# Designs tried in a protein design run: peptides against a protein of PDB entry 7UQJ. Part 42

Target 1, 160 residues: chain A of PDB entry 7UQJ
Amino acid sequence: PELYQNFNITPPRGVLFHGPPGTGKTLMARALAASCSSDERKITFFMRKGADILSKWVGEAERQLRLLFEEAKKHQPSIIFFDEIDGLAPVRSSKQEQIHASIVSTLLALMDGMDNRGQVIVIGATNRPDAVDPALRRPGRFDREFYFPLPDVKARFKIL

## One batch from the design tools (peptide; aimed at target 1 V58 E97, target 1 (a further copy) V58 K95)

Design b2_p15_5_s1 (made by RFdiffusion4, then SolubleMPNN; from b2_p15_5, 9 letters changed)
Fold by OpenDDE base, seed 3:
Structure b2_p15_5_s1 (fold): chain B 160 residues (1-160), chain C 160 residues (1-160), chain D 160 residues (1-160), chain A 15 residues (1-15)
Amino acid sequence: as target 1 above (160 residues)
Amino acid sequence: as target 1 above (160 residues)
Amino acid sequence: as target 1 above (160 residues)
Amino acid sequence: VTVDVELEIPEELLK
């Protein structure tokens, strides 16, 4: 409840952060997790990289995704952040396309299976929104998109 | 023009950011992109990781590099940031050395083919400047090098 | 000496930073490196990702780890930061388990071989402390653990 | 050693 109440946002099942790399997508996902954590209500933040889902979880990616969503649900309120979610898109080989289709199908099912009352937010980050499977961008999935432009001239990065 | 005029820099074809990881190389590349973006002139920032060029683009790395430079040229003024550019250096296996040599040869050709009038800057970041192919460090390529020391004691990072 | 004196810490051979991804583990490791660098005493910061040790160093991971520790010792005072150190844990395939066991065995030997008088700190970061090999968490290795919670509501991230 | 790292997020991105 509170995570969504503070932002007056209809609880998106998924938010797509897109824009040039290093425009703060990962930082914003962390800041959201931080700003939504209170003394009474700690948010659990799960980060995975799209490329790691393909490469580190070869043959178990679907199972690891299921376990991730179960763990996120168990530790709710939770944020699942998929960095480089376009990296779930295989290199265009027929065998990798099948693996991708299975992984994406699993992710779709997991996002669809999230009851809107669950305190689990999924954030996907990409530099290539057009490389994200359109099925992931449908209502009830990554149905909100935030463009992260390059910070304007006023973004005085003061690394003091 | 303007990107280079604002810094009074002879337009380097490439800049090598080297130093300990997390000394702000990626942040500086972003800050450069931000500081050079005005309301009238948005800079397009392309980031790739050297490791992703080898692993995510298996067999298409050369093509993806060409497409990246074409896209950067199309969206000029542009910054191409190669993070972990030393990660283009293969694990020293004969087969990976050949793949590396081809990828590096393609990157060299792309950097050489950048007309000095193009508003495309290439920034390479590495923690190991000596692991960067010396051919990449020649004039007209990564011919400027910036050392990113660990910030001195005065670097008060304040996560309030 | 001084790196450990400034923190009044019994020189840990290794520190495990664990917690939700993006809670500042990498940032803290950098900040430690920065705060310990003076004008007279520059700290060398070595960063490696656990996944890169497995994927980028296939068949040479042990040698690259040895070289990393030798280089860190040569450039002391030094910090070796292993990001995603749980990524040294293979996908649970018998062949990858053997590779992992060898890499972990090498890392254990390198950490054990660090003379406590050496100005080399090893920091491991993970989101999954339970996925880190228990042998790495023993005394004289990653024997100090820091939990990085999501920053509380008061964490005003000021990227000016 | 509390290394305070100040990361200002523009309020516009928090809306």
Scores: peptide ipSAE 0.021, ipTM 0.269, DockQ to the pose 0.030; fails the geometry check
OpenDDE base, seeds 1, 2, 4, 5: peptide ipSAE 0.000, 0.017, 0.000, 0.000; ipTM 0.316, 0.236, 0.171, 0.232; seeds 1, 2, 4, 5 fail the geometry check

Design b2_p15_5_s2 (made by RFdiffusion4, then SolubleMPNN; from b2_p15_5, 9 letters changed)
Fold by OpenDDE base, seed 5:
Structure b2_p15_5_s2 (fold): chain B 160 residues (1-160), chain C 160 residues (1-160), chain D 160 residues (1-160), chain A 15 residues (1-15)
Amino acid sequence: as target 1 above (160 residues)
Amino acid sequence: as target 1 above (160 residues)
Amino acid sequence: as target 1 above (160 residues)
Amino acid sequence: IKVDVELEIPEELLE
């Protein structure tokens, strides 16, 4: 309830955090996971980097995604945060087509296969929303997008 | 202009952010990119992890570096931020010599091949500046070094 | 001395920081490293991501772990921080048994082989303490666990 | 060079 109330999203919708790198997407996803966990309802937060899934699991990335979604479903309410999701799900037409295509197809199937009753939110973070496969940005997947602007200049870096 | 004014650097110089992990190197690179982007001039920020380039692109890391620099040049003014650059460019004498040597040599060539007119800044972040190939720390490459100390004890992280 | 006073731990004990992602585990490990470094005694901080070790060093992860521990011992007093250690040391029974088993066994041996006189602290951070091999959570390894709760909703991260 | 990074997360991102 509260998880989805805070996101104002109907499960099993994905949320895409996009914006320049270090605009706090990862920080926000973490803060949201934090804010949505109450004493009464601990949210299980799963973080994966798209690049790490792709590189760590050469030939097994699909299986690791399945396991991740099963674990998230088992520990619901949960948030799956994919940092650098463009690393996991690059546009299918990029020259690494075959390896990425099956990982993307698996992620699509996992998002589509999330039972509407599952209290699992998927947050993808990317610096390049247009580098994410458009199929992931369709309704029922990452259908909500939050732009993280570059923090306006007022972030005074005092390099002392 | 402002990007280079803030760094007081002439392009195409690399900047090495070094210091303990999460002293804000990545955050600083991001906020510098943010602070240097005006409404009139958006800076394109490219983030790569050294580890991810090395692992994700086994046999293609060199090509991915070339593509990254071409994309950065295409979208200038731009910042290429290599997080964990010691992961990409370990000291050549470390027993993984062959695979790393060609990636390092490619990065060297790309930094040396940056057109002096190109508004591309390369920021490398490392926790171990001495683990970065000394060839990358030479003039015209990562020739400016910024130490990110561990925030002194007085940095009360008030996680309220 | 101060390093171990701050942790109230006898070397060579590992500390497991667990809790939801972005609860400040990495930040705390960094702040602890900072707080333990005086002008008189700089602590060398080594950060590795479990995922990066596993993916970057396919077939060499064990050697990279050995080198990491040797480097940490050489630069003592030091902290080895494994971010996402569940990525490095998943529970042995997960169907990637063989590749993970040898990495986990190497990490176990390295932690067990830490000379009690060595001023090396190993901090593991995980979002999923139960996804970490129980053998790593035994006495003499990651035998201290610090739970990082999700900061309650009001958590203003004032990075001062 | 001590770099104090003050990130003000705009409240709009927290809503």
Scores: peptide ipSAE 0.105, ipTM 0.317, DockQ to the pose 0.025
OpenDDE base, seeds 1, 2, 3, 4: peptide ipSAE 0.000, 0.000, 0.006, 0.000; ipTM 0.253, 0.274, 0.250, 0.179; seeds 1, 2, 3, 4 fail the geometry check

Design b2_p15_5_s3 (made by RFdiffusion4, then SolubleMPNN; from b2_p15_5, 9 letters changed)
Fold by OpenDDE base, seed 5:
Structure b2_p15_5_s3 (fold): chain B 160 residues (1-160), chain C 160 residues (1-160), chain D 160 residues (1-160), chain A 15 residues (1-15)
Amino acid sequence: as target 1 above (160 residues)
Amino acid sequence: as target 1 above (160 residues)
Amino acid sequence: as target 1 above (160 residues)
Amino acid sequence: MTVTTELEIPEELLK
């Protein structure tokens, strides 16, 4: 947030980190939060897993998402990190599809409802960017995407 | 790798990466695999999630673990990375406890059965090191532990 | 550790981590230090930034480098990590060139003076490997180089 | 053993 202010760059409302598992997506999100935090201005970092939104919040996922965004707005500047955001994508079962579709719809509405003046950044991370609903990838939502490749195998690390 | 050679430190058969979520545990494991790979000697990197071992391999988890270790031994030098290895820890349900205990017992046996001459390293990653069965943390198993703290705010991120 | 032991790879005196920003160079260096430490044998990790060597140690950079190497030798096994080691490369101003050349010369001498029996490893990290003085990249210095590739072309990470 | 991660965040992510 503060860095975005210093560069006069309008922060994206949402940033999608995509790439193979264990490429540092979550680390980067935490590093972003840490780097933008100062002694004077701590960034509140909220982390949720997409799968946890579905499994732990069964029947209240939409409410918990709303509460998360409200809490993030209350504690701004803040980052909401959705790890495994593709876990919100419907798996091809009709009953799950409806539940997933409702949760995704709620997330869309919450992202659209973020005032441009809010110091709330949403970061989604996925290993399957193509499994993320294209509606989430539109302007005003996850409108910036960052690929996290595997560290190239040819990159000779010498772990001493 | 090289530092361990110079120290005459017998490489741990297993390495436990622990620390808060998104501190780069999986990235490090992949970076280790990439770093130890050369054009002449590629390290085979096997990745499994602890939760996937339990959920996707219900009824065959022990067999799949054996196959994984056999495949890793066949494709040595290799790294087996168990992400969220605390997910193999029994959650306090009797039926799950027995399944989890069997899987953990199989993993213990597989780690104990690793030939000292085998170029197979096992890396476990967890956010909850205290949830990892102490039996896994014994010599010849995950006998080395690496803490991945949150990126320290004072750690001058050069935010490029 | 294990993989390098199994490969009978003599550790370099110096390892150059190079690659675009965001690629985990410093993370890797710290993880290496951590991974090589045990309860019985802690590795002392010294970190310096190339730019800090120039800016914070103006007029005493050579002395501070000597002290750093002495301290690392005293606290061996140790890792000296030079982040942004390309920051020791002269930027094209005559007065700066002389200062930079002297500092680089001191670093060269210190690396050459490391006894093969010393458990001191030097890791240099750079985003600009071609900006690193070729003299540093010679055998007995940074004689092994590890490329940390960017993830995707567009988003330049520096994982230090 | 502690692995302290210092991450440099791309300016583009800071923008």
Scores: peptide ipSAE 0.040, ipTM 0.423, DockQ to the pose 0.034; fails the geometry check
OpenDDE base, seeds 1, 2, 3, 4: peptide ipSAE 0.021, 0.000, 0.000, 0.000; ipTM 0.347, 0.328, 0.310, 0.208; seeds 1, 2, 3, 4 fail the geometry check

Design b2_p15_5_s4 (made by RFdiffusion4, then SolubleMPNN; from b2_p15_5, 8 letters changed)
Fold by OpenDDE base, seed 1:
Structure b2_p15_5_s4 (fold): chain B 160 residues (1-160), chain C 160 residues (1-160), chain D 160 residues (1-160), chain A 15 residues (1-15)
Amino acid sequence: as target 1 above (160 residues)
Amino acid sequence: as target 1 above (160 residues)
Amino acid sequence: as target 1 above (160 residues)
Amino acid sequence: MKVEVELEIPEELLE
């Protein structure tokens, strides 16, 4: 409820943060987690890098994704943040990236399996939204996209 | 022309952004791409991580590099940004890193093969310029080096 | 001496920067390195990613760690910054991460082997301090922990 | 806690 209202999304939708690296996607995902956390209501923030799931969990990436979603459900309200989600869910048409089809299929099934009554938000961050499998960008999955524009050239990184 | 003038470099030279991580190398590369982009003249920005080319494209890294340079040439004016270029082009004298000699050789050939009339700039970012193969740091390749100092201490981490 | 005083730590203690990614751990480690560097006294800053040591140095990670600590000692005063230290030193109880027990053991031995008269500080950054082997979080190792809270939501990424 | 990270991009790189 309030968690999803604060994100202006209907549950259980995923949010794709896209835009060039260093535009603050990771920090925004965290600022959102912090803003939704009060003394009375702590949001559990889970973070994974897409490439780390693939590289650290060779042959167990699917199992680790399932465990992550189960743990997020157990500790709801929660946010699952996938940094570099294009590393986890590359476009299936890529001849070399087809080896990850099972991981993509698992992530799709986990996102589709989220109960609308659950308080789990999935945020994917990518620098290349077009490299993310289009199946993940469909309604009920990463169907909300937030573009993080490059700071204009005068970009003093005032991370204020 | 204007692209290279804005970078204060003679084409087709590569630029090495070096300095400690989080000094804004990636963001500078993008700010430069954005600053050179007007409504009338869009610069195509290609980004690759050195380690991603090696890990995602096992046995096809050379082909992917060729395709990247061809695509950058097709969409000129363009910037190819290699983040963590030391991951792509380690020092050949390293006993363990010699396995990447073919990738380094391909990148060298691609940089040497850039036409002076082309509007493709290659920016490599590294935290360890000394870990980059010295052959890549020669004239006509990454022969311009920009040191990204740590923001002076007045980068108040006001972690307020 | 002054290096450790500036960090408010007793030598040879390691410092764990923990907190959510993009909270400025890497940047703080560097700002600290810069703040401790004067024209008269340059601090040598060594940076490694935990996952990079494992992936780039298959079978030589232990040797590379030793070389890193020797080089840091040679170039003291120095900071060794491990980004994503949980990637280097996962919890030994993890069935898949047990393959890194030798690396963890080497890092433990290197931290324990630091001379109190040495001017080498080790900073580990992690988003998951609980994923770091508890042996590394003991006194004389990463026994000082700095929590990097999420910037409050009003952290407008004014990338101005 | 506001983390103000002022990254001064060296002006020399923007010119």
Scores: peptide ipSAE 0.000, ipTM 0.247, DockQ to the pose 0.027
OpenDDE base, seeds 2, 3, 4, 5: peptide ipSAE 0.016, 0.000, 0.009, 0.000; ipTM 0.325, 0.251, 0.182, 0.236; seeds 2, 3, 4, 5 fail the geometry check

Design b2_p15_6 (made by RFdiffusion4)
Pose (drawn by RFdiffusion4):
Structure b2_p15_6 (pose): chain A 160 residues (1-160), chain B 160 residues (1-160), chain C 160 residues (1-160), chain P 15 residues (1-15)
Amino acid sequence: as target 1 above (160 residues)
Amino acid sequence: as target 1 above (160 residues)
Amino acid sequence: as target 1 above (160 residues)
Amino acid sequence: PPLTSPPLTSSVTPP
């Protein structure tokens, strides 16, 4: 941590996995979760699938998001993987419902808001990156974007 | 206050920060929240978002807004910051749930009934200005609209 | 009434001020209420909003609306003004609440219960006219309309 | 006697 405090830099804590289906996005996230449970320093893995937080009560989806990010603050070494994040956080439109834009606005305020979110890495895997809200694709929340392509010749050889 | 009585004008008590993502809106609100807590006279910063207002009970979201504005009047030199305010206050629509139009109506009434002396300042950052209700964007509610643009060369040089 | 009842032209049961925001609709009702700064028993003015009637309870909103109308009949020549009548009477649908729908179901029955010798006039204001419920715009209700447009050049010169 | 209204519900439609 002194190396990052040597400068006045904060580490990148957000990655958006994107590419065609079957290219290794969830596999990479699974390997990262299996590696986080065997290095004997507790990196807590939070798995979230799509719109797991959707509820029929008003304000319960934003409350579940706030609780997920808070429980991430309780154990500092924690990770949040959002599988199929284009179903949880679509581009905010006036035509669709307010529960969607309200979830996206809560995710924006919880990733880079007024309060610091802690040592929480946030990973999102998507097949449709342009269905993710563009305000979620900027540094401070999903700094990096890993494009997982269909494998080339050497990579297919290696996979086989 | 005599200057604002000599000319028959009321000081603006509302600002709407708007601009592209990552241009300085939450940063300015964070710098103003740190400047509220340093000097010989204290300004109270009230931070809010859509999650700690929206409730599942009838008449509880508007009661939380009223408690916020009454508590800010009690600590009279005050700032209220609503981040991602288009999620809290969308454009009123009959094709949406009534809770969002009811929040926008309560917010319009509470802003039209403030102290009328520049004691409670209300600051909102929407990232998208068209999504916020036009009744809130008229002078009397959010008087000033600060456009935080993408920086030009001298601004990029100063930021770097 | 000595003059206007000679010709049998009935006064309107419901007059609707509608227009863009900031066009002076609240000023016209405030100026008519300052024309109520006159002696008693003539042009009693009631200033209500799309809020401060609707409550947590199930009967105080309709009971209070029936009482407002009864106090309006008690002082015979009287005016009821509903500022932001889309807050009190939104569009009834299947995303609508039950308390607002019953407020509309009582306001309609109270406007059809008003007699033909027109001594209570109900003026209502809105910035979004096709967001008020369609039933109050039927004949025998809010049927005469006043459009308040943005000012032209001479009007802006007089305002400045 | 005064009565209370039930809790509010949301109409969720996934994209």

Design b2_p15_6_s1 (made by RFdiffusion4, then SolubleMPNN; from b2_p15_6, 6 letters changed)
Fold by OpenDDE base, seed 1:
Structure b2_p15_6_s1 (fold): chain B 160 residues (1-160), chain C 160 residues (1-160), chain D 160 residues (1-160), chain A 15 residues (1-15)
Amino acid sequence: as target 1 above (160 residues)
Amino acid sequence: as target 1 above (160 residues)
Amino acid sequence: as target 1 above (160 residues)
Amino acid sequence: PPELYPPLTAIVKPP
């Protein structure tokens, strides 16, 4: 409740941060975790990379995802940040390895299994929102998308 | 009200983001705008640069500031982000052109004219908080300062 | 010369940005590219991910690295940013596929082949500097390391 | 006109 009230949003289960690389998606996720933390209420920030889950845990990626969601639930209020979620859940293609399909299915089930009463937010970050399986972008999953434009390259050029 | 409640702060009229370049000040400002936006309530994000207001609008900078504040008021809840506010409001010196003094005076008046009941937040970003006119850093103006440390200023100084 | 003078550094061939995820390493790299760009002198910013080079170019990753360095040399002044360089050049282990060893060797050779007179800076970003092959962290390669501490969580807490 | 940067709504920039 309060975590989502702090975001003043109908509690999304997932937030997709998308935009060009170096737009600070990861910074933002950590900042949100920080901002929602107080001395009385610390938000636990879990961070994983899509590619790391796939590459480090061949055949165990589903288990690692389940454990991650369990840990996040145990340490509520919490944020699960998936950096480069397009590495974990690429668009389903006929050429995708069964491993990716299984991991995507697991992530879908885990996100669907989050009740709106939980204080767990999932943030996915990607440079390629179109490379993320559309099933993840449905209501109750990553149903909120935030475009991280490049800080207007002109805006950045002048910041410097 | 709610915008400021979402910040869990006594409604500042202005927030100064200061810290070395590339610390994500602009990103943070945009992300605050994003995080405070819902499907039901979108925050309007206005971004200007101090130097752009001065250089593009010779003799019209005061008018452009007034229009910006009017637009922000019209599109509440809103954030006005001044990137490089030190370019707009440099420290008053005997060598400052009358133009800078007039623009600073206009910005002061506009910030002073914002009632705390409005849902307009002004964020100034600077790499040089000491280059910002102290008059802007008074209560009811940029009365909150947030240091964006470089991720280790020493680290950046070594990069450099 | 001038690129390095703009950085006010004895021209490193490579700069390692390391620190916890979401510390703005990628942001900083892009910001540096932007700051060194003027209307008269634009810096070309090349960005690649370590994992992307490995996964997309199985058997051609070395060639892609060579082409990247050629392009960066052609478009001087330039920055090559390797995000997640620990994905490209993991610590040499007996379990490393020959592919990784070859790519690391290629990157070493390319960095060694950059003369200090060129206006090409290589920035590697990692959350795990200890996961980067120590050979890359030698003088003339990534000989400068910059820790991106978590932006003081308090600094973010104040922003929010 | 002040470029109203739209709120970070799901603006998928078209490629």
Scores: peptide ipSAE 0.000, ipTM 0.228, DockQ to the pose 0.043; fails the geometry check
OpenDDE base, seeds 2, 3, 4, 5: peptide ipSAE 0.000, 0.000, 0.000, 0.000; ipTM 0.201, 0.343, 0.165, 0.310; seeds 2, 3, 4, 5 fail the geometry check

Design b2_p15_6_s2 (made by RFdiffusion4, then SolubleMPNN; from b2_p15_6, 7 letters changed)
Fold by OpenDDE base, seed 1:
Structure b2_p15_6_s2 (fold): chain B 160 residues (1-160), chain C 160 residues (1-160), chain D 160 residues (1-160), chain A 15 residues (1-15)
Amino acid sequence: as target 1 above (160 residues)
Amino acid sequence: as target 1 above (160 residues)
Amino acid sequence: as target 1 above (160 residues)
Amino acid sequence: PPELYPPLEAIVKPP
């Protein structure tokens, strides 16, 4: 947050980590949360799985999303990390359309409703950026995408 | 595989990676697969999610498990990585007992049926080792457990 | 150690993990240690920070390095992991020259003094391989270097 | 004594 303020850089509201599974997306999100925490400024890290929000909270998923964003806002500065965000907001063309549509709509509204002055960063991780609703990948939402390549297989092969 | 053969060390059939989410369990499994691969010896890496096998293949999960192990055996040396294995083989005390019982039974049989001469390593990852059926955590199955601690917040702070 | 014996590969005495901070260098070192540990063969993992050795042990850093290598040799097979090795062995051109010179000299001597038959692997991690004394990057010391790429540089830069 | 990070054995729990 302050880093972005000092550089007059508009802090991203949402960042999409995409890349093959096990490329360290979740680890990186935790690392960023840790690195942005100082002795003077602790970052609150919220982690959820997209599929868990859908499966554990059938019919309550929207409410749980709202509560999560409220809690993150209450505990600023905060990072909300959605692991497997493609499980939360799949492309609307999938047969499970109606439940997904309302959750996607709620997540869109929550991300749009985050005032730029908020010290809440949303990080989504996916193995399939193309499986995430394109509406989430628009400016003011997950407007920044980061590819997590497989650690060069060659780099690791040399270690052992 | 060959490492263990050359040392007369019985290769573990199964390794359980446990620890908080985003500690790099999956990254590690890929890393191990990469590191055990050489230019001369490529390891085939199979990755599945426990919950995906259950949800995508209702009634076919057992067959898909068998096919996975057959394919891994065909492509030796191989690593089978189960991400969120607690989603595939939850403790039998949970009310969803019957479907889980048969899948657990099948996985147990597949792990028991792996001949020690096989170049197939099974890695399970969980955030909750206590949520994995204790039968899977017995010798000859997931007989080795590795805790993935949260990267010491201090260790990360000095890196960035 | 024995993997290298079986392939007639001279085991590297030292491996340098380099790459941007938070790329999982420390995580990888721990995981390599874990993966090389079996029920029959446990690897003893020693972890030190370069800066901690310098700061906590002013005037005793050389002795502490010797003790560390002795202890690792006593508990073979062993991995010594130096996190932030650039903090232990900075390039001699930096103003802190004299204390660093003796510690670098001691570390060089310890790495040179490791007999190839020893089952001790030294892993150094740095964010700046160019900040590590070139003498450490010579054959028989940190003779293997592994780049830990940023999960796409774009990924990290947009979060930071 | 320099804090040895818990030996890998402390991270590796046998069942």
Scores: peptide ipSAE 0.000, ipTM 0.370, DockQ to the pose 0.048
OpenDDE base, seeds 2, 3, 4, 5: peptide ipSAE 0.000, 0.000, 0.000, 0.000; ipTM 0.220, 0.348, 0.176, 0.358; seeds 2, 5 fail the geometry check

